# Ledger of designs, part 17: peptides against a protein of PDB entry 2AUS

Target 1, 323 residues: chain A of PDB entry 2AUS
Amino acid sequence: ADIKREVIVKDDKAETNPKWGFPPDKRPIELHIQYGVINLDKPPGPTSHEVVAWIKRILNLEKAGHGGTLDPKVSGVLPVALERATRVVQALLPAGKEYVALMHLHGDVPEDKIRAVMKEFEGEIIQRPPLRSAVKRRLRTRKVYYIEILEIDGRDVLFRVGVEAGTYIRSLIHHIGLALGVGAHMAELRRTRSGPFKEDETLVTLHDLVDYYHFWKEDGIEEYIRKAIQPMEKAVEHLPKIWIKDSAVAAVAHGANLTVPGIVKLNAGIKKGDLVAIMTLKDELVALGKAMMSTQEMIERSKGIAVDVEKVFMPRDWYPKLW

## One batch from the design tools (peptide; made by RFdiffusion4, then SolubleMPNN)

Design b1_p25_5_s1
Fold by OpenDDE base, seed 1:
Structure b1_p25_5_s1 (fold): chain B 323 residues (1-323), chain A 25 residues (1-25)
Amino acid sequence: as target 1 above (323 residues)
Amino acid sequence: SAAEEEARRREYFRERLARERERRA
């Protein structure tokens, strides 16, 4: 379940001008694409980089990026951020992931033993990155949030697994196989979730994108391509949020740090050093930044830098300069 | 011919559009 973060209101009298900005639901189709994220069903075979290159060709885009690499043989949820939203992938890289995996055992093991041993792999595990990863080959701890066995058929074990970003499911299956005493390998893997992106009505194929782009460009029908692309704000739903005054938006859009007087409302449980999303009162993403204060400090203090602004998304002209 | 390939592409997209309208209704 998406943990609903509590919202604390600092300024209950703060209003927003409806003429300023472009709320996610009111963007013209071209602007929606410029600030879009596709929940792509990545096919097995191509690399995540090849798929991003294909999306750029299909949609005639200059820039795009993905929210976390899937191996060539792995299918499923690959968030692809478009154009001006490309940098929002920084919010998705550290996000939790879910997979459905088929594990093949190299010997016969009683079902009760399979279930018992797999449950022991819930929690903190030590992993060594594979040779093919761009990551330094240092031992690292990763969290397995849950393992749900879906089906056991002889030597084949179908399971759902929720994991911390950069957990290697192939390595997990190898270690489970060692713990069972017979060995195991990963037969199939599908990613079913990447942070806020999951298998739902927003999941689209490369084929769907070809067709939907054609319907827009040749037939003038924008509804399909509009529904196939999520607003960039979807890619930050899992982050703690800070909502700011209209008078603070232009300064932050110019790269100024967020100061405490600019805050209207914020999520509970922000810690110093957390990645946070700075939002307008219309739920538009202004910027990503690093929290310089806790939620409590942002409530109690009258002044100071609340957020060190790292990545601006909003154009400088959507809100007037009130400074 | 290039014209026959274009005609086949236009037909495919019309049929796909019809199916997608039915799926989303």
Scores: peptide ipSAE 0.024, ipTM 0.515, DockQ to the pose 0.027
Fold by OpenDDE base, seed 5:
Structure b1_p25_5_s1 (fold): chain B 323 residues (1-323), chain A 25 residues (1-25)
Amino acid sequence: as target 1 above (323 residues)
Amino acid sequence: SAAEEEARRREYFRERLARERERRA
């Protein structure tokens, strides 16, 4: 998520009409909610589905979805996409995750040995999904991007871990315990990051949402609920982006595939098959799609389908039909 | 008791996690 992607400009003369669309910072509050994502601090106890149902009740919403299940006992960062933004969770499912975990060892181990063994779990690990996962129980590789030991207190090891999506921290801790020779279990787990969503000033509780919705509906104060909801564009910040001409926006919003002539600028390093975000020149999310070309092919070619459009988010009427 | 030890570990985790939030702010 944190890799700065170079931006390659194809058309340096392309301008955007300020009268068209609704930039993320200029949406009326009702429209902002319709295209919103909450960075929720999920409490321990409820399921991710129960929490989504509560948000729908609190905010009087018809639809919402979460950016990747947290187990009932696990707290922390749960992105919840609202209403018309609900489908943006597709961008968050493959995103890297960070956790803070408390591992309890079943025996005494020298600190130097703990540090040495935990460092060996950085990189590729083999995992078997737990019984309760909707995922096929086949052995699979997962990446551990980093392990940072925060504190060691006797048999308790507090650590931060960055992992590939669908890595099971409980299984990681079990394997670390086996490698240490004493066994271990996961005492506590919190998710501190889900792609672009992290523990920051945008993190809100269910209680905050109750209060902020009350302040808006009963006191007429929209500021708090506006700050508590991120624009849907936040949920795609980690994806490679393609920015398109104003003349191409309405076609893509109608479900047409993006063709090469519509591209103004794009991120470097797009590969064929990558999930990409199609953006306006005002950084509005038009659609998610599958890249049908590399960045290099999109630069060199004058024609062809650049992106197979899978999910449209932008309304059809925000930009004029120019075809 | 095992319950008291688990309660102490949870308190420890909550305190350390609070400090981790402060470090990121």
Scores: peptide ipSAE 0.018, ipTM 0.444, DockQ to the pose 0.605; fails the geometry check
Fold by OpenDDE base, seed 4:
Structure b1_p25_5_s1 (fold): chain B 323 residues (1-323), chain A 25 residues (1-25)
Amino acid sequence: as target 1 above (323 residues)
Amino acid sequence: SAAEEEARRREYFRERLARERERRA
């Protein structure tokens, strides 16, 4: 998520009309909610689905979805996309995640051995999805990006771990325990990051949402609920972006594929098959799609389908039809 | 009891998370 992507400009003279669209920072509160994502601090106890149902009740919403299941006992960062933004969670499902875990060892192990063995689990690991997972139960590789041991207290090991999406920390801890020769289990788990969503000032509780909704509805105070809800564009910050001409926006908003002439600027390092965010010059999310070209091909070619548009978010009327 | 041990582990985890947040602030 923290990869600064270079921006390559194809058309340095491209301007945008300030009267068109609704930039993320300038949406009326109702529209902000319709295109919002909450960085929820999920409490331990409820399922992720129960928490989404509570948010829908608290905020009087018809639709919401979460950016990747947390188990009932797991707390922390759960992105919840609202209403028209609900499907932006598709961008968060493949995103890297960070956790803080408490591992309990089933025997005594020297600290130096704990540190050495846990360091060997940085990199590629083989996992099988648990029975309860909707994911096909085939053996698969997953990346462990880093393991940071925070504390060792006898048989209790507190550590931070950065992982590829769909890495099972419970399975990781089980394998660490086997490698240590004593066995281990996951005692506690908190998710501290899901892609661009982390433990920061945007992290809110269910209680905060109750209070902030009340302040808005009863007292007319929008400030708190506005701060508690992030624009849907935050949910795509970790994706490679393609910025398009104003003249291309309405076509893409109607579900047309993005063609090369519509591109103003783009991130470096896009590969064919990558999930990309199509943005306006005002950093509004138009659509998600699959790159049909590399960044280099999008620079060198004058024509062709750059992005197969899979999911439109922008309403059809925010930008005029210029064709 | 298993419940008391689980409660102790939860408390330990909360305290350690708090200390780690304070150390990084």
Scores: peptide ipSAE 0.162, ipTM 0.820, DockQ to the pose 0.896
Fold by OpenDDE base, seed 3:
Structure b1_p25_5_s1 (fold): chain B 323 residues (1-323), chain A 25 residues (1-25)
Amino acid sequence: as target 1 above (323 residues)
Amino acid sequence: SAAEEEARRREYFRERLARERERRA
């Protein structure tokens, strides 16, 4: 979310009809929930699946899914996509994560040595997934983007860490402990970020959801539940975007591939094979798909398949068929 | 009673709503 992507305009005369679609800020409350994502503060104790099941019960939902598993003992940012937005979690699974971790050392180590050794773990690391992981236990590389030491108190080291998706912080701490020569274990872990979702004013507890749902259903006060649920478009803020003509929206909503003539504007730096978000000119998510061209090819070409459409989110009736 | 439990629940939510308004002011 923090990286401003350049926007290249291909058609500067393209207008959008204000009567078509439902912009993220203008959805009726029921429709907002149907296309919603909760930035949940997951408590320690329950599994991510149990928490999703509780949200479904609290909000009377048929479907929901989470943007990446947290272990039972791990708290913090768990994006939960609701109803028709459930499949948007696929955009969040590969997204970077941030954690605050408490590492306990099994021996005394000078602070300068702790700081020096932990800095050497920035960059590419080799990990083996833990036994409890559904992932095949093959050795794999992962990126550690940054390590920020917050506090050192004797054998306890509090640190912030930014990592590639599927990096195991427990395994990182184990390897840091081996490099220090004394061993270490993970005492506490909190996830503070999952792609565009962070600890901010949008972070809500299960208790907040119970209260806010009650205010809506019993008192007719929609404001709190509306603010507690983010539009599904927030879950794709970190992806490269392609904005399309109103005339192309209904075809893509029917599962047609995006062709080059439908493009109004796009982000720079799209590569062939990238996951991209197809958007309306009102910043509504139409679909996710695989780029079949680079940004440069989408600018230079007059025809061809720009995006192989994999997952449609927008209903077929929000925009008229104009073909 | 079910009525007393409902009354207690309504009071809790009124107080929680007041506190939530104060936090956002």
Scores: peptide ipSAE 0.030, ipTM 0.532, DockQ to the pose 0.027

Design b1_p25_6_s1
Fold by OpenDDE base, seed 2:
Structure b1_p25_6_s1 (fold): chain B 323 residues (1-323), chain A 25 residues (1-25)
Amino acid sequence: as target 1 above (323 residues)
Amino acid sequence: LREELRRLAEETRRRRERLEERARR
């Protein structure tokens, strides 16, 4: 999510009509909720599914989905996509995660050895999924992006860890404990980041949502509930983007593939097969799709399918049909 | 439900504070 992507402009004369669409900052509250994502502070105790069910009850929603399961005992950042945005979670599932973990060692180990061994777990690691996972229990490689030791207190090691999606911190701690020769277990875990969602001013509790929904419904105050819900576009900030002409928006919103002439600007470094976000010039999410060309091919070519559109989010009527 | 959610939110807050306080030492 921290990878800055350069923006390459292909058509510097392309303008957007301010009357078309609903930019993330200009959505009426009901529409904002329909295209919303909550950066939820998941409490310890409930499952991620129970928490999603509670959000649906609190906000009177038909549909919602979460951006990656937290275990019942794990707290912290759980993105919950609402209503028409529910399927944006597919962009968050493959996103990197950060955790703060407390590891308890089963024996005494010199601090220098703890630090040295934990540093060796940065990079590619081999994991076996736990028995409780819906995933086939095969050995797989996962990337540990970083390990930052925050505190060492005798046998207790507090650390921050950035990991590839589907890295099991419990398994990591178990392997660290084996490498230290004394064994270890995960005493505590909190998720501090899920892709673009982190512990910041956007992080809200289930209690906050109850109160903010009441302020809106009973007192007519929409400010709190508006602030508590992020636009769905937040859930794709970590993806490479392609911005399209107003004339291409309605076609893509109808499920047409994006062709090269529709591109106004795009991120550098798109590869064939990448998941990309198709955006309007007002930074509205139109669709997610698979890149059929590299960034370079999208610049050099005059025609062809640039993106295979897999999931439309934008309503068909936000932009006029200009074909 | 509201009381349960309040309890769960407070448990989460206390957990966050303990982790943040440890990370500052």
Scores: peptide ipSAE 0.021, ipTM 0.509, DockQ to the pose 0.845
Fold by OpenDDE base, seed 1:
Structure b1_p25_6_s1 (fold): chain B 323 residues (1-323), chain A 25 residues (1-25)
Amino acid sequence: as target 1 above (323 residues)
Amino acid sequence: LREELRRLAEETRRRRERLEERARR
């Protein structure tokens, strides 16, 4: 999410009709909910699936999904995509995560040694998936982006850690404890980030959602529930983007692949096989897809399939059919 | 920060229990 991507303009004369589509800031409350994502503060105790079921009950929704499982005992940032936005969670699965963890050491270790050894766990680590994971139990490399020690109190070590998706913090703490020679276990864990979702003013509880839904339904006050739900476009902020002509939007919304002539602007550094977000010139999410070309190929070529469209989000009627 | 995280987790737990009680009524 913190990676600034250059924007390359391919067509500087491309205009957009202000009467077409529904930009994220202009959606009526019902439409905003249909294309929404909640930055939920998951309580400790329930499963991520139980929490999604509660959100569906609270907000009277037919469909919802979460952007990556938190264990029952783990609290913090759980993105929950609503209704028509439910499948935007596909963009959040590969996204980096941040946690604050409490590690308890099983022996006394000098603070300087704790700091030195924990710094050696920045970078590439080898992990084995736990038995409870649906993933095949093969050894795999994962990246630890950073470790920040916040506090050391005797045998208790509080730290912030940024990790690649599917890094197991419990396994990391176990390996740190082995490297320290005394052993360790994970006492507490909170997730503080999931890609573009962090601990900020958008973080809401299940209680806040109950109260905000009642303020809307009983008192006619939309402000609170509107602020509690982020537009689905928030869930793709960390992806490379391709912005398309108004004339290409309806075709992509009907499930056509994006061809090179439809591109107005795009991010630098797209590789073949990357997950990309197809956007309108009003920053509306049309679809997710797989890049079939690099950024350079999309600039240099006059024709061909740029993106294999995997999931459409935009309704077919928001933009006129112009083909 | 440990106390703050525990406070936030405990506040969220208490909010959950109130929701579970409301959902059973």
Scores: peptide ipSAE 0.010, ipTM 0.479, DockQ to the pose 0.043
Fold by OpenDDE base, seed 5:
Structure b1_p25_6_s1 (fold): chain B 323 residues (1-323), chain A 25 residues (1-25)
Amino acid sequence: as target 1 above (323 residues)
Amino acid sequence: LREELRRLAEETRRRRERLEERARR
């Protein structure tokens, strides 16, 4: 999410009609919910799936999905995509994550040695997925982006860790304990970040959602439930983006692949095979797709398929058919 | 250390509540 992406303009004369679409900030409350993502503070105890089922009950929804499993005992940032936005979680599953962890050491270790050894775990680590994971138990590399020791109290080590998606903090702590020579276990874990979602003003509890839904349905106050739900576009902020002409929007919304002439601007550093977000000039998410060209090829070429459209989000009627 | 984890969660909660209170004024 912290990767700054340059924006390259291909068509500086492209305008957008203000009458077309529904920008993320201009959706009626019902439509905002249909295209929403909750930054949920998952409580410890329930599974991520149980929490999604509770949100569906609280908000009277047919569909919802989460942006990456938290274990039952793990609390913190769980993005929950709602209704028509449910499939936007595909953008969040591969996103980097941050945790605050409490590691308990099984023996006494000097603080200097703890700090030195934990610093060696920044970078690439080899992990085996836990038995309880739906992931095939193959050895794989994962990136630890950073380890920040917050506090050391005897055998207890509180630390912040930024990791690649599907890094197991329990396994990391086990390996740190082995490297220290005394062994260790994960005492507590909280997820503080999942891609663009973090511990900020958008973080809400299940109780908040109950209260905010009641304020809307019983008291007619939509403000709280509106603030508690982020637009689905939040869930793609960390992806490379391609912005398209108004004339291309309806075709992509019908499931047509994005062709090079439809591109107005795009992020630098797109590679062939990357997951990209196709956006309107009003920053509305049209679709997710696979880049079929690099950024450079999308600039230099006049024709061809730029993006293979995998998942449409935008309704077909928000923009007129201009083909 | 458990208190620090709880403090971080509580600081997030209090930050939210302060933003909600500002929206009611």
Scores: peptide ipSAE 0.021, ipTM 0.552, DockQ to the pose 0.052
Fold by OpenDDE base, seed 4:
Structure b1_p25_6_s1 (fold): chain B 323 residues (1-323), chain A 25 residues (1-25)
Amino acid sequence: as target 1 above (323 residues)
Amino acid sequence: LREELRRLAEETRRRRERLEERARR
């Protein structure tokens, strides 16, 4: 998520009409909720689905979805996309994750050996998904981006770990324990990051949501519930972006594929097959789609399908039809 | 940081128990 992508401008004269659309910071509270994502501090004990059901009850919502399952016993960052934003979770499912884990060793191991062996687990690891996973149980490679040992207290090892989506920390700890020769298990786990969502001022509890919804509905104070809900655009900050002309927005909002002439600016390093966010010049999310060209092809070509549009988020009426 | 994680986990647990108690009233 922290990879700064260069922005390449194709049309430096492209302007946007300030009367069209609803920029993320200019949505009325009801519309902000309809296009919102909560950075939820999931409590330990409930399933991610139970927590989503509770948010729907608290906020009187018809639809919501989460940006990646946390086990019942696991706490921390659970992005919950609301109402019309519900499908934005598809951008968060493949996003990198960070955890803080407590590993308990089943025997005594010298600290230097713990540090040395855990460092060897940075990089590519082979994992088997657990039986309860919605993912097919095939052996797969996953990246461990970093392991930071925070504390060692005898047989207890506290560490931070950055991982590729669908890396199982329980399985990682089991393999570390095997490599140490004594065995290990996961005692505690907290998710501290899910793509662009982290432990920051935007992290809210289920209690905060109850109180903030009450302040809005009973006291007319929308400030707290507005701050507790992030715009759906937050959920795509980690994706490569393509910004389009105002004249292309309504077509894409109707489900038309993005063609090269509609592109104003784009991130560097887009590859064919990448998930990309199609944005307005006001940084509004229009759609998610699959890149059909590289960044270089989108620069060099005058025509062709740049993005196969898979999921439209923007309403059809926010921008006029200019075709 | 272990104690901070335990504190955060315990605070979220206590918050859950209060929510479950409120949902039973």
Scores: peptide ipSAE 0.014, ipTM 0.493, DockQ to the pose 0.063

